# Peptides against a protein of PDB entry 5OK6, part 164

Target 1, 215 residues: chain A of PDB entry 5OK6
Amino acid sequence: ELPGLDSQWRQIENGESGRERPLRAGESWFLVEKHWYKQWEAYVQGGDQDSSTFPGCINNATLFQDEINWRLKEGLVEGEDYVLLPAAAWHYLVSWYGLEHGQPPIERKVIELPNIQKVEVYPVELLLVRHNDLGKSHTVQFSHTDSIGLVLRTARERFLVEPQEDTRLWAKNSEGSLDRLYDTHITVLDAALETGQLIIMETRKKDGTWPSAQL

## One batch from the design tools (peptide; made by RFdiffusion4, then SolubleMPNN)

Design b2_p26_8_s1 (from b2_p26_8 with D2N E3S E6A N8K T10K D20E)
Fold by OpenDDE base, seed 3:
Structure b2_p26_8_s1 (fold): chain B 215 residues (1-215), chain A 26 residues (1-26)
Amino acid sequence: as target 1 above (215 residues)
Amino acid sequence: SNSMVAEKFKLNGDVVPDFEGWKKLL
C-alpha cells in the first residue's frame, strides 16, 4: 500500500535514510532516472493521490546502453540524467511503485577518496589477459579504490594460477606501449587505469626468467 | 559528477616495447 504523500516525501527526501543523508564508505546507493524522480516529486507535492501525475513503476531504461548486459550509458550526469538514493529509500520506492519488469536495479557503492566520499557510478572494467593468450580477455569490474594487488589476485584466480607461480601485471597505455605495474599497493585510480584497458598478466617461466625479458 | 575520473598518473613501472611487439614475441 502507498503511504501518504507527505510520508513518502519525508521518507525519501528528509529522512535519516533520505537522498540528502551523508555518504558512508561501503554503502549501496541506487540510480533513479531523473524524469521518473521528478514525476514522483510532482505527484507527492501535488497532495492528490488520485492525480494523473502518478509516476508509475520506476523505469531506468534510458540510463542503460543495452538491455542485455545492463551497462550504463557513458557520460551520465547526476541531477541531469539520474538521482542517487540510499538503499533504504530505493527499497521504499520499489516497494511502493515497483521497478520495470526484468530491469535490474542500478546499485553502486560509496567509495572513500582522500578527501571525499563518492558514489562510484562508473567502476573500472578491465580486460584481463594472459601474456601468451592475448585474444582471450576476461572483463572484470574493479573499484578505483581497489589495489593493483587485488587486480593481480583476481587475474591469478581467473586464470587458475598455482600459488607457487610468480605473476606480474602490465597495462597497455594510450601510446600502445606497456607499463609494468610494480607497486601492488597503489590503487586502480593511482595507476590511472581506465575502462576497456588491457591488463596483461605475465607468468614467470619455470627457468626463473620472465617472458618479457625477451622484448 | 558521480563518474570516477583518474587522478594524475603515478609512475608505477617500466615501459616495454609496444603491444604489437608483445603480440609478436609472446
Scores: peptide ipSAE 0.086, ipTM 0.629, DockQ to the pose 0.072
Fold by OpenDDE base, seed 5:
Structure b2_p26_8_s1 (fold): chain B 215 residues (1-215), chain A 26 residues (1-26)
Amino acid sequence: as target 1 above (215 residues)
Amino acid sequence: SNSMVAEKFKLNGDVVPDFEGWKKLL
């Protein structure tokens, strides 16, 4: 049974634990399609549980570009296309109204940038490849706050690189050249890495030379 | 757009034979 309309409003819209609460780094937030959310607001504000304004199941279909990989459309705007809810509020709405059959929740993390907390709606998807087989890519998602060291470790893991093998990264830049990622302590953001960017893991040869040493 | 199709090429062998040529193929 649905909670009372005033109770629903207080659980979702309050400034302490609901939609208006402060962002905290590492917390999960969820996207809700804006039209559905506005329909829900109208329903709970109307005061009639039997109203024709009943929102039905949460349906985020318009936010997805595909129903295979469940990728978000590019260029979605908070407050226009979607609303962000903290995990508790999202779980309440799903419990009360349901989620459209087969749709995954759109979970995102709060990240800490130098001067602001932000829900990272668009993490960076990198195309990881080996220097000797650029045709075999692993697409991996990273936060803008992840280190290049994490990208390197992830590439090593995905390609089953032995612990004794020495490896380094190169990024394909917009000019079609390769920039070496020397500093592994900088972030994906500091390195200006973008979604769809090719990241090449170079493995050191057994003779101690690098494949790229002919520069 | 299906824009995430990184140009995939296969290098012959375990060695980049020409790194400058390889950079230009990217």
Scores: peptide ipSAE 0.026, ipTM 0.514, DockQ to the pose 0.040; fails the geometry check
Fold by OpenDDE base, seed 1:
Structure b2_p26_8_s1 (fold): chain B 215 residues (1-215), chain A 26 residues (1-26)
Amino acid sequence: as target 1 above (215 residues)
Amino acid sequence: SNSMVAEKFKLNGDVVPDFEGWKKLL
């Protein structure tokens, strides 16, 4: 049942689990399209539950670039295009108003960066390939806070590399050369890896030589 | 150098012919 308008406002805006709550690393937050959210604000502030300002179902359609992969549009801005809600507030709104049929929730994680926590709206999408077959890519999302070691493990898993096989990563840089990702303890952020960047997994030969060392 | 020319890696078992060949894979 839809709660009273003052109760809705208090739960979403002014509650301990409301929109203004502190961010905490690892927590889930959700995007809500700004126009819908403003319509909801107008509705609950109007004081009339039968008002023509009723927002209807949550519809984030304008935030998506496609309805196939449900990718976000690039360059969306918090407070302009969307509002971020903590999981509890999101689930309340969905329970009260519903979500547009077939549309997935836009869930994102809080990450901890040096001296700041933020919701990571745009994780890094890397194109993983093998050194000997660049035509077979795996697109994989990583947090900026994920280690290069995780990228390497993920590449090994996607390519079904045997545990005894040695592998290493190369990143294609903006100059068109390949930079070796030798430090596996640094983050995706520290390595300055970007969305759409090609990451090449090199596998060591059975003779103990690296393919790249023979070229 | 920790950097290598991209053309040294292989597409379908063959060496990538040029830099523009790499752009077609992206």
Scores: peptide ipSAE 0.018, ipTM 0.537, DockQ to the pose 0.062
Fold by OpenDDE base, seed 4:
Structure b2_p26_8_s1 (fold): chain B 215 residues (1-215), chain A 26 residues (1-26)
Amino acid sequence: as target 1 above (215 residues)
Amino acid sequence: SNSMVAEKFKLNGDVVPDFEGWKKLL
């Protein structure tokens, strides 16, 4: 059942789980398309439940670049293209209005950057490959706050690398050379890794030599 | 600062030249 319009407004905007609540690292937030949200605002502010301003189901279609992978369009701007809602507020809106059939929620995590919390709308998509099979990439999303050590562990897991096998990462740079990701304690952000960047996992040979030592 | 870490990374990273050279080793 739809709550009263004033109750909806208070719960979504001013509640303990409202839009303006403080960000907390690791929490889930959700994107809502701006025009839908503005329509909802107009509806609940109008005071008439039978108003022609009824927003209908949540429809984020304009935020997606495709309906197959449900990737966001590039360059979306908070406050212009979408609003961010904490999980509780999102779930309220979905329970009241529904979500467009077949459309997934756009869930994102709060990350902690130096001196700021941010909802990470665009995580980094890396193309993980093995040094000996560059044609088989695994696209994996990472937070900018994830360590290179996590990228390495993830690559090892995806490629079923045995615990005794020694591995290291290389990033293909813009010049078409390979930069070694030697420091596993730095973040994806600190390493300046970008979406679509090729990351090569090199596996040490049984003789103790590295394949790259032959270059 | 993140900038100093990125600079250190670029300065101390082993650069393997020629990705096409890498493809030829396989």
Scores: peptide ipSAE 0.076, ipTM 0.610, DockQ to the pose 0.073

Design b2_p26_8_s2 (from b2_p26_8, 8 letters changed)
Fold by OpenDDE base, seed 2:
Structure b2_p26_8_s2 (fold): chain B 215 residues (1-215), chain A 26 residues (1-26)
Amino acid sequence: as target 1 above (215 residues)
Amino acid sequence: MDSFVESKPVLNGDVVPDFDAWKKLL
């Protein structure tokens, strides 16, 4: 059942589960398309439930670049293109108005950056490849706060590398050179890895030599 | 305009200069 308009406003904008609540690392937040959210604000502030300002179902279509992979458009801006809601507020709106049929929720995580929490709207998509099969990439999403060690473990898992096989990572830079990711304790952010960047997993040969030592 | 301090990539060492050389050798 749809709550009273004042109750909706209080649950979504004001309170421990409201839009203005502090960010906490690891929490889920959701994107809502800005025009829909503004129409909802106008509806609940108008005080008339029979108003022509009824927002209908949540429709995030304008935030997606495609309806196949449901990837976000690049360059979306908070407060202009979308509003961020905490999970409780999102689930209330979906329960009251519905979500457009077939559209997935746009869930994002709060990450801890140096001295700030942020909703990570654009996690880093890396192209993982093997040194001996550069034509077969696996696109994998990582947080900017994920370690290079996690990228390496993920690459090993995707490529079914045996536990006894030694592996290391290289990043293809903008100049077309390969930067070796030596420190596995630094983050994806610290390594300045970017979306669409090619990451090469090198596997050590049985003779104890590295393939790259022949370059 | 918050200056995203481009965290200087910690160039952690050996640059293999030619990715296209890798494609030709492997």
Scores: peptide ipSAE 0.115, ipTM 0.637, DockQ to the pose 0.061
Fold by OpenDDE base, seed 1:
Structure b2_p26_8_s2 (fold): chain B 215 residues (1-215), chain A 26 residues (1-26)
Amino acid sequence: as target 1 above (215 residues)
Amino acid sequence: MDSFVESKPVLNGDVVPDFDAWKKLL
């Protein structure tokens, strides 16, 4: 049942689990399209439940670039294009108004960066390939806070690399050269890896030589 | 403790200058 308008406003805006709550690393937050959210604000502030300002179902369609992979449009801005809600507030709104049929929730994680917590709206999408089969990419999402060691493990798993096989990573840079990702303890952020960047997993030969040593 | 065997540096350093050279050799 839809709660009273003042109760909705208090729960979403002014509650301990409302929009203005502190971010906490690892927590889920959700994007809500700004126009819908403003319509909801107008509805609950109007004081009339039968008002023509009723927002209807949550519809984030304008935030997506496609309805196949449900990828976000690039360059979306918090407070302009969308509002971030904590999981509790999102689930309240969905329970009260519904979500547009077939549309997935836009869930994102809070990450901890040096001296700041933020919702990571755009995780890094890397194109993982093998050194000997550059035509078969695996697109995988990583947090900016994920280690290069995690990228390497993920590449090994995706390519079914045997535990005894030695592997290493190379990143294709903007100049078209390959930079070796030798430090596995640095983050994706520290390595300055970008969405759409090609990451080559090199596997060591049985003779103990690296394929790249022939370059 | 997965001993990440420190992969020996590539003879040409930590940068491969030509990605197209890579495609031709492999």
Scores: peptide ipSAE 0.069, ipTM 0.601, DockQ to the pose 0.071
Fold by OpenDDE base, seed 3:
Structure b2_p26_8_s2 (fold): chain B 215 residues (1-215), chain A 26 residues (1-26)
Amino acid sequence: as target 1 above (215 residues)
Amino acid sequence: MDSFVESKPVLNGDVVPDFDAWKKLL
């Protein structure tokens, strides 16, 4: 059952779990398409539950690039294309109005940057490959705040690298050269890694030499 | 006029200068 319109407004806008609440690192937030959200605002502000302004189910279709992989369109802008809601507010709206059938929620994490908390709408999608099989990429999503050490561990796990095998990473840069990712303690952001960037996992040879030492 | 191509800050030391060389050798 839908709560009263004033109760909906208070829960989503002005509650301790409302959209204007402080961001906290590691929390889940959700994208809601702007026109739907504005229609909901108009409905609950109108004071008539039987109004023709009823928003219907949440439909984020316009935010997706495709309905196969459910990737977001590039260049979406907060406040123009979507609004961000904390998990509690999102779950309330979904429970009240539903979500379009078959459409996944657009969940994102709050990340902590040096001077700001931000909802990371666009995490970095890296193309992980092995040095000896560059044609078989694995796309993996990482936060800008994830360490290069996490990227390396993820690559090792994905490629079933044994614990005793030494591995290292290389990033293909915009000039077509490869930069070695030496420091595993820096972040994806500090390493300036971008979506679609090729990351090569090099495995040390049994003779103790690196394949790249032949270049 | 030494065009110092400002080496993009090589975040981490070793550079393989040609990815296409990598594809051919590894």
Scores: peptide ipSAE 0.155, ipTM 0.662, DockQ to the pose 0.074
Fold by OpenDDE base, seed 4:
Structure b2_p26_8_s2 (fold): chain B 215 residues (1-215), chain A 26 residues (1-26)
Amino acid sequence: as target 1 above (215 residues)
Amino acid sequence: MDSFVESKPVLNGDVVPDFDAWKKLL
């Protein structure tokens, strides 16, 4: 059942789980398409439940670049293209209005950057490959706050690397060279890794030599 | 405008200068 319009407004905007609540690292937030949200605002502010301003189901279609992978369009701007809602507010809106059939929620995490919490709308998509099979990439999403050590562990897991096998990472740069990611304590952000960047996992040979030492 | 502080990429000292050379060795 739809709550009263004033109750909807208070729960979504001014509630303990409202849109303006403080960001907390690790929390889930959801994107809502701006025009839908503005129509909802107009509806709940109008005071007439039978108003022609009824927003209908949540439809984020304009935020997606495709309906296959449900990737966001590049360059979306908070407050212009979408609003961010905390999980509780999102779930309220979905329970009241529904979500467009077959459309996934756009869930994102709050990350902690130096001196700021932010909803990470665009995580980094890395192309993980093995040094000896560059044609088989695994696309994996990472936070900018994830360590290179996590990227390495994830690569090892995806490639089923045995615990006793020694591995290291290389990033393909814009110049077409490979930069070794030797410091595993720095973040994806600190390493300036970008979406679509090729990351090569090199596995040490049984003789104790590295394949790259032959270059 | 989210000023991602451009953390200077820590270029780690081992550079393979030619990715295509890498493809030929493996």
Scores: peptide ipSAE 0.153, ipTM 0.675, DockQ to the pose 0.062

Design b2_p26_8_s3 (from b2_p26_8, 9 letters changed)
Fold by OpenDDE base, seed 5:
Structure b2_p26_8_s3 (fold): chain B 215 residues (1-215), chain A 26 residues (1-26)
Amino acid sequence: as target 1 above (215 residues)
Amino acid sequence: SNSMVEERFELRGDVKPDPNAWKKLL
């Protein structure tokens, strides 16, 4: 059963717990396709529950580039293509109207940047490879706030590197040269890593030499 | 499959943190 229209509006649009509430680092927010959300606004503002303006189930189809990996289209803009709702508001809308069959929720995290919080709509997808097999990549998603140390640990896990094996990372830059990701305490953001960037995990040889010493 | 050595990459120095990188996310 749907709540009263005024109750729906107050629950979703309030400044304390709804759409207009402050962002808090680590919280989950959800994307809602803009046309659907505007239809919902028109419905609840109309005051007639039997109105032909009923929005139906939430449908985010236009936000996805594919229905296989459920990746977002590039270049989506908040307020134009989608609205952001906090987890509680999203769950209310899903409970009231449903979500289109088979579509996953578009969950994103609030990240802390210098003096600002932002919902990270586009986390960084890195192409992790081994130094000896550049053609075999593992695509892994990271937050911009994740450390290079996490990228290194993730690469070691994906490539089943033994704990005693020494490893380091290189990033292929736009010039086609390699920059060394030496400091593992800086973030993906600090290192200016971008989606689709090749990250090479180099493993130290048994003789104690690095493969890159031959370059 | 090509290796790092076979590709003959030019090696640069250590990545330094860009204190302005976050502005691209705005």
Scores: peptide ipSAE 0.487, ipTM 0.937, DockQ to the pose 0.776
Fold by OpenDDE base, seed 3:
Structure b2_p26_8_s3 (fold): chain B 215 residues (1-215), chain A 26 residues (1-26)
Amino acid sequence: as target 1 above (215 residues)
Amino acid sequence: SNSMVEERFELRGDVKPDPNAWKKLL
């Protein structure tokens, strides 16, 4: 049974646990398509539960580029295309109205930037490859706040690199050359890594030489 | 299978952190 309209409004829009609550680093927030959300607002503000303004199931289809990988469209804008809800509010709406069949939730994390928290709607998808097989990529998602050290560890894990093997990363830049990701303590953001960027994991040879020394 | 050596990449220096990179996310 749906809660009373005033109760729905308070749970979703209140400043403590609702849409307007402060962002906290590491928390999950969810995208809701704006037109659906506005219809919900109109429904709960109208005071008539039997109204023709009933929003129906949450449908974020217009936010997706495809229904195969469920990637978001580029250039979506908060307050224009979608609204952000904290996990509790999202789960309430889904429990009350449902989510379109087969459609995944659009979960995103709050990241901490200098002096601000933000929901990271577009995390970075990197193409991880080995130096000896550039055609076999592993697409892996990273936060902008993730360290290069995490990218390296992730690459080592995906390629089943043994602990005793030395590895390092290179990023293919826009000029088609390779920049070395030497400092593993800097972030993906600090390194200016972008979605679709090729990241080459180089493994040191048994003779102690690097493959790149032949370039 | 293309290798980094076969592609003959030009190698550049070490990536330096951009302390202002976070402004792109605002």
Scores: peptide ipSAE 0.478, ipTM 0.935, DockQ to the pose 0.805
Fold by OpenDDE base, seed 1:
Structure b2_p26_8_s3 (fold): chain B 215 residues (1-215), chain A 26 residues (1-26)
Amino acid sequence: as target 1 above (215 residues)
Amino acid sequence: SNSMVEERFELRGDVKPDPNAWKKLL
């Protein structure tokens, strides 16, 4: 059953689960399409539960590029295309109004940046490949705050690299050359890695030489 | 399957952290 309009407003806008609550690193937030959210605001502010302003089910269809992978459109802007809600507020709205059938929630994580928290709407999708088979890519999503060490471990796991095998990463840059991801303690962000960027995992040869020494 | 050696990539060296990279996320 739908709560009273004032109760809805308080829980979503001004409550402990409200839209204006501080961001905390690692927490989940959800995207809501802006037009739907504005319709909801108008409905709950109108004071009439039977109003023709009833927003209906949450529908984020306009935010998606495709209905197969449910990838977001590029270039979406907070406050223009969508609003961000904390997990509890999102779950309340879904409970009250429903979500469009078959449509997944758009869950994102809060990340810590220098002096600011932000919801990471666009995590980095890297194309992981082995040095000896560049045609077999694995797309893996990373946070900008993830370390290069995590990228390397993930690549090793995905390619079933034996623990005794030594590996390193290269990033293909915009010029088509390779930059070595030597420092595994820096982040994906620090390394300026971008979505769709090719990351080559090089495995050391049994003779102790690197394949790249032939370049 | 093409290898990194077959593609004849130029190697530029080690990536250094960009202290301004975070500004791209704002």
Scores: peptide ipSAE 0.477, ipTM 0.934, DockQ to the pose 0.803
Fold by OpenDDE base, seed 4:
Structure b2_p26_8_s3 (fold): chain B 215 residues (1-215), chain A 26 residues (1-26)
Amino acid sequence: as target 1 above (215 residues)
Amino acid sequence: SNSMVEERFELRGDVKPDPNAWKKLL
């Protein structure tokens, strides 16, 4: 059952789990398409539950590039294209109005940056490959705050690398050369890695030499 | 499938952290 309009407004905007609550690192937030949200605002502010301004189910269709991969469109802007809601507020709205059939929720994480928290709307998608088979990529999503060490571990896991095998990473840069991701303690962000960037996992040969030594 | 050796990539040095990279996310 739908709560009273004032109760909806208070719950979503001003509640402990409201839109304006402080960001906390690691928490989930959800994107809501701006026009739907504005229609909801108008509906709950109108004071008439039978109003023609009823927003219907949440529909985020315009935020997606396609309905196959459910990737976000590039260049979406908070406050213009979407609103961010904390998990509890999102779940309330979904409970009250529903979500368009077949659409996944657009869940994102709060990340910690120097002196600021932000919802990471666009995590980095890296193309992980092995040095000996550049044509077989695994697309893996990382936070900008993830370490290169995590990228390496993830690559090792995806390629089923045995613990005894020594591996390292290279990033293909915009010039088409390879930069070595030597420091595993720096972040994806610190390394300036970008979505769609090719990351080569090099495995050390049994003879103790690196394949790249032949370059 | 092509290898990194077959592609004849030029190797650059080790990536150094950009302490200002985070500003791109603001």
Scores: peptide ipSAE 0.483, ipTM 0.935, DockQ to the pose 0.811

